# Designs tried in a protein design run: peptides against a protein of PDB entry 6TME. Part 204

Target 1, 324 residues: chain A of PDB entry 6TME
Amino acid sequence: NRLKRAYIALQAWKKAFYSDPFNTAANWVGPDVCSYKGVFCAPALDDPSVLVVAGIDLNHADIAGYLPPELGLLTDVALFHVNSNRFCGVIPKSLSKLTLMYEFDVSNNRFVGPFPTVALSWPSLKFLDIRYNDFEGKLPPEIFDKDLDAIFLNNNRFESTIPETIGKSTASVVTFAHNKFSGCIPKTIGQMKNLNEIVFIGNNLSGCLPNEIGSLNNVTVFDASSNGFVGSLPSTLSGLANVEQMDFSYNKFTGFVTDNICKLPKLSNFTFSYNFFNGEAQSCVPGSSQEKQFDDTSNCLQNRPNQKSAKECLPVVSRPVDCS
Target 2, 324 residues: chain A of PDB entry 6TME as posed
Amino acid sequence: NRLKRAYIALQAWKKAFYSDPFNTAANWVGPDVCSYKGVFCAPALDDPSVLVVAGIDLNHADIFGYLPPELGLLTDVALFHVNSNRFCGVIPKSLSKLTLMYEFDVSNNRFVGPFPTVALSWPSLKFLDIRYNDFEGKLPPEIFDKDLDAIFLNNNRFESTIPETIGKSTASVVTFAHNKFSGCIPKTIGQMKNLNEIVFIGNNLSGCLPNEIGSLNNVTVFDASSNGFVGSLPSTLSGLANVEQMDFSYNKFTGFVTDNICKLPKLSNFTFSYNFFNGEAQSCVPGSSQEKQFDDTSNCLQNRPNQKSAKECLPVVSRPVDCS

## One batch from the design tools (peptide; made by RFdiffusion4, then SolubleMPNN)

Design b2_p21_5_s1 (from b2_p21_5, 17 letters changed)
Fold by OpenDDE base, seed 3:
Structure b2_p21_5_s1 (fold): chain B 324 residues (1-324), chain A 21 residues (1-21)
Amino acid sequence: as target 1 above (324 residues)
Amino acid sequence: TESEEELKKREEEAEKRRKAL
């Protein structure tokens, strides 16, 4: 019986709770699992006359504990949302049995270990949120081979390079922010046909921005701030016809910020502060437009306020990185 | 950052959809 298996799983999970401040699992008693708080039942896909556990929602429950392997018995679960808790440990490999998994949200917890590769085994997965945890190590290239709508990886301990397979992603939103990613942004980024928002904030990324970024015609948000990027901004950025928010602040960029970038038709905010830019077009000057906001603070610009000293600028500006 | 605020809004919308299940 599917509900009997669910009962075993849920009781094992209740036993794995160290703290339940809101008494969320207080009613997790007896075989009627469909009455459990945060447990949602639906007709089975293969037999509409059979009721199964189809979803878990324990968001914002502040529960401390871990995910026991018995959760693999919840084979009918398509929605698993347990964000904003204090769950620790690793994601159980036994969750590979949850072949209907559609949305998996374990964000804002205390999970550790490598990327949960069990997520790669779910053929129907569309939403993956693992942000605000302590996941570490390399990002598996295969994550971008999945037909995901969104990929949230921010605020973890991921390291190494961003996989070149990123160009295969069909995701509209991808976040890498606040990790330890290093190396260059792959040139294949321009192949992300459905991309609307991409965030690289606060990593150890370096090198030149690839010209292929200019092929991202559907991007509305592009944030590469707080990294180690060098060289000039690619001229191909003029191709970002739908970009609204663009941030290159806190990098090591040099050269001239062109009119073609600052006059992008949908651009609302463009922040390029805390770099080594030595010139900007008049259209890039803060206050030059009522419709657009610019920040040019702490660059090497002449006749602008709040710029770096000549002593700080000269060593960098005199040795521009050639991205060719 | 403004991008972080947009992400937060999307999270809130996604959460609203999940509560409707």
Scores: peptide ipSAE 0.027, ipTM 0.697, DockQ to the pose 0.034; fails the geometry check
Fold by OpenDDE base, seed 1:
Structure b2_p21_5_s1 (fold): chain B 324 residues (1-324), chain A 21 residues (1-21)
Amino acid sequence: as target 1 above (324 residues)
Amino acid sequence: TESEEELKKREEEAEKRRKAL
């Protein structure tokens, strides 16, 4: 009996709660699991006459505890939303039995350990949110082989390089922000056909931006701020026909910010402050447009306010990195 | 399913409450 298995799983989970401030699991009593707060039942896909636990929603419950292995008994769960809790430990490998998993949100918790590779075992997974945790180590390349609509990885402890497989991703939104990623952005990034938003904020990424970024025609948000990028902005950025928000601030970029970037047709905000740019087109000057906002603060620009000193600029500007 | 739709709606509501990047 599927509901009996669900009962075992949910009771094991209740026992794994250290704190339930809102008494969310107070009604988690008895065999009628479909009446449990945050538990949602639906007809089974293979037999409409059978009721199964299809979803969990414990978002914003502030529950402290862990995910016990018995959760692997919830084999009919397609939606698992437990964000904004205080769950700790690792994601159980037993969740590999949840073959119908469609949306998995464990964001804003206290999970630790490596990337939860169990998520890669779910053939139908479309949404993965593991942001605001303490996941660490390398990002498995296989994550981008998944047909995910969104990949939220930000605010973790992930390290190493971004996998070259990123170009295989069909995700519209990918966040890498506030991790420990290093190395260059893979050239394969230009192959991300469905990408709308990509965020690299606050990593240790370096090297030149790949020219292939200009192939991201559907990107509306591109944020590479607070990294160690060097060289000039690729001229191919003129291909970002739909970019609205672009941020390259707090890097080590050099060279000239060109008209073809600042005149992008959908560009609303372009921040390139806190770099070593030594020139900008008139179209890039803050206040030059009523429709666009620019920030050129703390560069090596002549005749602009709030720029770096010659002493700070000269050593960097005189030794431009050739990205060719 | 109705339950899935309800969960999706709740997730959409929850997304508005998630921490900003």
Scores: peptide ipSAE 0.027, ipTM 0.668, DockQ to the pose 0.042; fails the geometry check
Fold by OpenDDE base, seed 2:
Structure b2_p21_5_s1 (fold): chain B 324 residues (1-324), chain A 21 residues (1-21)
Amino acid sequence: as target 1 above (324 residues)
Amino acid sequence: TESEEELKKREEEAEKRRKAL
């Protein structure tokens, strides 16, 4: 009986709770698991006459505990939402049995260890949210081979380079922010056909920006702030026909910020502060437009306020990185 | 930071989109 297996799993999970401040699991008593708070039942896909546990929603429950291996008995679960809790430990490998998994949200918890590779075993997964945890190590390249609509990785401890497989992703939103990623952005990034929002904030990324970024015609948000990028902005950025928010602040960029970038048709906010730019077009000057907001603070610009000293600028500007 | 606040806002918007699907 599927509900009997679900009962075993849910009772094992209740025993794995260290704290339940809102008494969310107070009614988790008896065999009627479909009455449990945060447990949702539906007709089974293979037999509509059979009721199964199809979803878990424990979002914002502030529950402290861990995920026991018995959760692998919830084989009919397609939706697993447990964000904004205090769950710790690792994601159980036994969850590989949840072959119907469609949305997996474990964000805002205290999970540790490597990337939860069990997520790669789910053939129908569309949404993966593991942000605001303590996941560490390398990002598996295979994550971008999956047909995911969104990939949230931000605010973790991921290290190493961004996989070149990123170009295979069909995701509309990808976040890398606030990790320890290093190296260059892969040139394959330009192959991301459905990308609307990509965020690299607060990593150890370096090198020149790839010209292929200009192929991201559907991108509305591009944030590469707080990294170690060098060289000039690619001229191909003029191809970002739908970009609304663009941030290159807190890098080591040099060269001239061109009209072709600042005149992008949907651009509403462009921040390029805290770099070593030595020139900008008139269209890039803050206050030049009512429709667009610019920030050129702390560069090497002439006749602009709040710029770096000549002493700070000269060593960098005199040795521009050639990205050709 | 302003950047962190903006990131949080974007994440919330992305979450809303996901829930609507």
Scores: peptide ipSAE 0.026, ipTM 0.667, DockQ to the pose 0.043
Fold by OpenDDE base, seed 5:
Structure b2_p21_5_s1 (fold): chain B 324 residues (1-324), chain A 21 residues (1-21)
Amino acid sequence: as target 1 above (324 residues)
Amino acid sequence: TESEEELKKREEEAEKRRKAL
């Protein structure tokens, strides 16, 4: 009996709660699991006459606890949303039995350990949100082989390089922000055909930006701020026909910010502050447009306010990194 | 930081795209 298995799973989970400030699980009593707060039932896909637990929504419940292995008994769950809790420990490997998993959101918790590779086992997964946790180690290259619509990895402890397989991703939104990623952005990034938003904020990324970024025709948000990028902005950025928000602030970029970037047709905000740019086109000057917002603060620009001193600029500007 | 605030905003917008149960 599927509901009996669900009962076992949910009771095991309730037992794994250390704190339930909103008494969310107070009604988690008895065999009628479909009446449980945050538990949603639907007809089974294989037998419409059978009611099964199809979804969990415990978002914003502030529950402290862990995910017990018995959650693997929730084999009919397609939607698992438990964000904004205080769940700790690891994602159970037993969740591999949840073969219908479509959306998995464990964001804003206290999960630890390596990337939850169990997520890679779900054939129908479309949405993965593991942001705001303490996941660590390497990002599995296979994550980008998944047909995901969104990949939220930000605010974790992921390390090492971004996999070259990123170019295989069909995701519209990918966040890497506030991790410990290092190395260069892979050149394969230009192959991300469906990409709308990509965020690299606050990593240890370095090197030159790949020219292939300019191939991201559908990108509306590109944020590479707070990294260690060097060299000039690629001239191919003129190809970002749909970019609205672009941020390169808090890097080590040098060179000239060109008209072809600042005149991008959909550009609303372009922040390139806290770099070592030594020139900008008039179209890049803050206040030059009513429709566009620019920030050129703390560069090596002449005749602009709030720039770095010559002492700070000279050592960097005089030795530009060649990205060719 | 402003970048962090912008990230949060984008994340909130992304959350609105999620399917409700």
Scores: peptide ipSAE 0.027, ipTM 0.625, DockQ to the pose 0.041

Design b2_p21_5_s3 (from b2_p21_5, 16 letters changed)
Fold by OpenDDE base, seed 5:
Structure b2_p21_5_s3 (fold): chain B 324 residues (1-324), chain A 21 residues (1-21)
Amino acid sequence: as target 1 above (324 residues)
Amino acid sequence: SAAEEELARREKEAEEKRAAL
């Protein structure tokens, strides 16, 4: 019965293919769905004597098509990996029936519409990758209430503010890059106790960086480049004991880049170019360290190459934003 | 089974993907 339902689902999906350049579904014929390319079977968790479809892997198949509602019949699927295809449309709400969903990767496709809220219905979801699509609208705050290990949202059309619930996230990796997020980074960010990598690149984020960023003791990558951030760098950034890659480039930061930041013990690369910094410690100067790489290009620094003109700097530097 | 081994391999690959951006 379960494999029969899977057969119905997979045949409906094959019918929903517009193009299959690598003939991935060529062998999707007959009732033996476990022999289908990209379909993986395992014993059912509730009955080990029953074989079920437990995983789908169609990564890099370049398949054009859509996800039909009949995919909701794949109720035993825990792994769904279909990245690097040309699937379009929306994620079917019928996937709510896939209560064992553990890893969901639909990245690098042509999906549209709002955030796929069906992903929030999966109680055991640990990995969510929806990057490189055309998802739009608001990010549901409930995403961070889930016990996810990784959240990949980059290269979409998401807008509005980042939810304050971000502090509840247990994810080690979170990407917001290349969306349309606006507003400030929530102060609750400092509560992300398991965070290793966070990327905000290329959004419309603004305001001051919250001091609470300095509480992110496990962060190795912090990239806030290509936004509208203002004010000075928080002095609490000296608390980033494990940061290796840090990028604040292409913002509107002002003030002095301190020794306490540039001498962070694990810091390998620190890019703060294309801002309005008016001073830096000697430890921040490019070439000052053999172990660290710095970029101070296009700031308001004295006696440094490739800086902004006084005409560009004066209006900004003379009116520093108070982040207090 | 071969299918179980393949599934386990995919889980490992997914974990490796989580470790990288």
Scores: peptide ipSAE 0.021, ipTM 0.585, DockQ to the pose 0.033
Fold by OpenDDE base, seed 4:
Structure b2_p21_5_s3 (fold): chain B 324 residues (1-324), chain A 21 residues (1-21)
Amino acid sequence: as target 1 above (324 residues)
Amino acid sequence: SAAEEELARREKEAEEKRAAL
């Protein structure tokens, strides 16, 4: 039966624990898996008279170990939350059998290897959190073909370019921060119809910002800080009618920061420090508004404090990148 | 059941997590 399979899986997992500081699995004894700490049972979707393991929550258990292949026997699991542990190794391919997977959170662990492509096999997946791991290599383009509400990829070792399929994403929140992504932000980004928050912090992204960013009408948070972006800020950024937090700091931007950007109606914080901007509108000046906070530090602005030297500015400002 | 209530709580918590970075 399903609970017997779950028992096999959970006992195999317990055996795969190297350390259980909080004795989370201490009660993982006997066939009554529904009594196991962090194991949640519910009526099966196909037969309400049958009790199945529907969820796992081992968040913050500080468990060291790995995910054994036997976890593929947990075929009724829709929620799998094991964040803030010390699980290592790879995500088992056997998890492809968990066809009801809805939320998968393995964040803040020690998982390694390529992107867990098994996540792509789950037809009903809505939430994917793999942040704060050691996943590496390319991001599969197919991730953005999934009907995900949130995609957390930050603090990994992902490299290569951001797939152009990003425009197909229905996610409201996407984080790329603190990886090794390179290349340009795809122009298809403007097609992300449900996007509220996107974070690119601390990658190796470069080139000009695509004009299509201005089409992200629902974006409240846009952070592209700590990259290698060049050129001027797109004039189309005036279209970000709902942006509240915007950060372009620690890039190589040049040109003029316009009123149209700094006067965005919902803008509360706009950081454009540590660039090579050579001008800003009065509306962009820190202290010009009580409702908005600006940081223009370490640019090439005239008559502003804490700017770069002429020696640092001149070579860059005199050779602006044309993004047109 | 207590398990169902806990599961529902976890779902809510997950939803709240989706709204936050």
Scores: peptide ipSAE 0.025, ipTM 0.583, DockQ to the pose 0.033
Fold by OpenDDE base, seed 1:
Structure b2_p21_5_s3 (fold): chain B 324 residues (1-324), chain A 21 residues (1-21)
Amino acid sequence: as target 1 above (324 residues)
Amino acid sequence: SAAEEELARREKEAEEKRAAL
């Protein structure tokens, strides 16, 4: 009996709660699991006469606890939403039995350990949100082989390089922000066919920006701020025909910010502050356009306010990084 | 903003799917 298995799983989970401030699981009593708050039943796909647990929604319940292995008994679950809780520990490997998993949201919790590779085992997974946790280590390259619409990884402890497989991703939104990623952005990034937004904020990324970024024709948001990028901005950025928000602030960029970048047709905000740029086109000057906002603060620009001192600029500007 | 919109869309779709169950 599938509901009996679900009962075992849900009772095990209730026992794994350390705190339930809103008494969400107060009605989690008895065999009628379909009446449980946050539990949703539907007819089974293989037998419409059988009722199964198809979804869990415990979003914003502020529950403290862990995910017990018995959750692997919820084999009919396609929707698992438990964001904004205080769940800790690791994602159980037993969840590999949830082969119908379509949406998995464990964001804004206290999960730890490596990337939950069990998520890669779900053949039909379309939505994965693991942001605002304490996941650590390397990102599995295989994540980008998944047919995910969005990949939310921000605000974790991920480290190492971004996998070259990123170019295989069909995701429209990818967030790497506020991790510990290092190395260069892979050149394969230009192969991301459906990319609309990509965010690299607040990592340890370095090197030159790949020219292939200019192939991202559908990107509307490109934020690479607060990293260690060097060299000049690629001239191929003129290919970003749909970019609206672009941020390169708080890096170590040098060279000249060109007209072809600042005149991008849909560009609304372009922030390149806190770098070592030694020149900019007139179209890049803050206030030069009513339709575009620019920030050139704290560079090595001549005749502009709020720039770095010559003492700060000279050592960097005199030794430009060749990205060719 | 697209990330937030995507999240909101997914939450709405999930809710609709649950309601259809």
Scores: peptide ipSAE 0.021, ipTM 0.583, DockQ to the pose 0.025
Fold by OpenDDE base, seed 3:
Structure b2_p21_5_s3 (fold): chain B 324 residues (1-324), chain A 21 residues (1-21)
Amino acid sequence: as target 1 above (324 residues)
Amino acid sequence: SAAEEELARREKEAEEKRAAL
């Protein structure tokens, strides 16, 4: 019986709670698992006369504990939302049995270890949120082979390079922010046909921006701030016809910020502060437009306020990185 | 059922979450 298996799983999970400050699992008693707080039942897909556990929502429960392997008995779960808790340890490999997994949100927890590769085993996964944890190591290239609508990886301990397979992603939203990613952005990024929002904030990314970024016609948010990028902004950025928010601040960019970038038709905010730009078009000057906001602070611009000293600028500006 | 309605609500909320950072 599917509900009996669910009962075993949920009771094992209750035993794995170290703290339940809101008494969320207080009613987790007896075989009627569909009455459990945060447990949602629905008719089984293969037999509508059978009720199964289809969803878990324990968001914001502040529960301390771990995920026991018995959770693999929840084979009918399609929605698993347990964000904003204090769950620790690793994601159990036994969750590979949850073949209907559609949305997996374990964000804002204390999970550790490598990327939870069990997420790659779910054939129908569309939403993956593992942000605000302590996941570490390399991002598996296979993550971008999944038909994910959104990928939230921010605020972890991921390191190494961004996989070249990123171009295969069908995700509309991808966040890499606040990790330890290094190397260049792959040129394959331009192949992300459904991309609306991508965030690289606060990594160790470096090198030149790939020209292929200009092929991201549907992107509305592009944030590459707080990295180690060098060289000039690609001229192909003029192709970002739908970009609204663009941030290149806190990098090592050089060269001239062109009209073609600052006059992008949907551009609302463009931040390029804290770089080594030595010139900007008049259209890039803060206050030049009522419709667009610009920040050119702390560059090497002449006749602009709040710029770097000549002593800071000269060593970098005199040795521009050629990205050609 | 109340459970089905709640699940549908959660699915909708999850969809809205996917549309936002």
Scores: peptide ipSAE 0.018, ipTM 0.567, DockQ to the pose 0.032; fails the geometry check

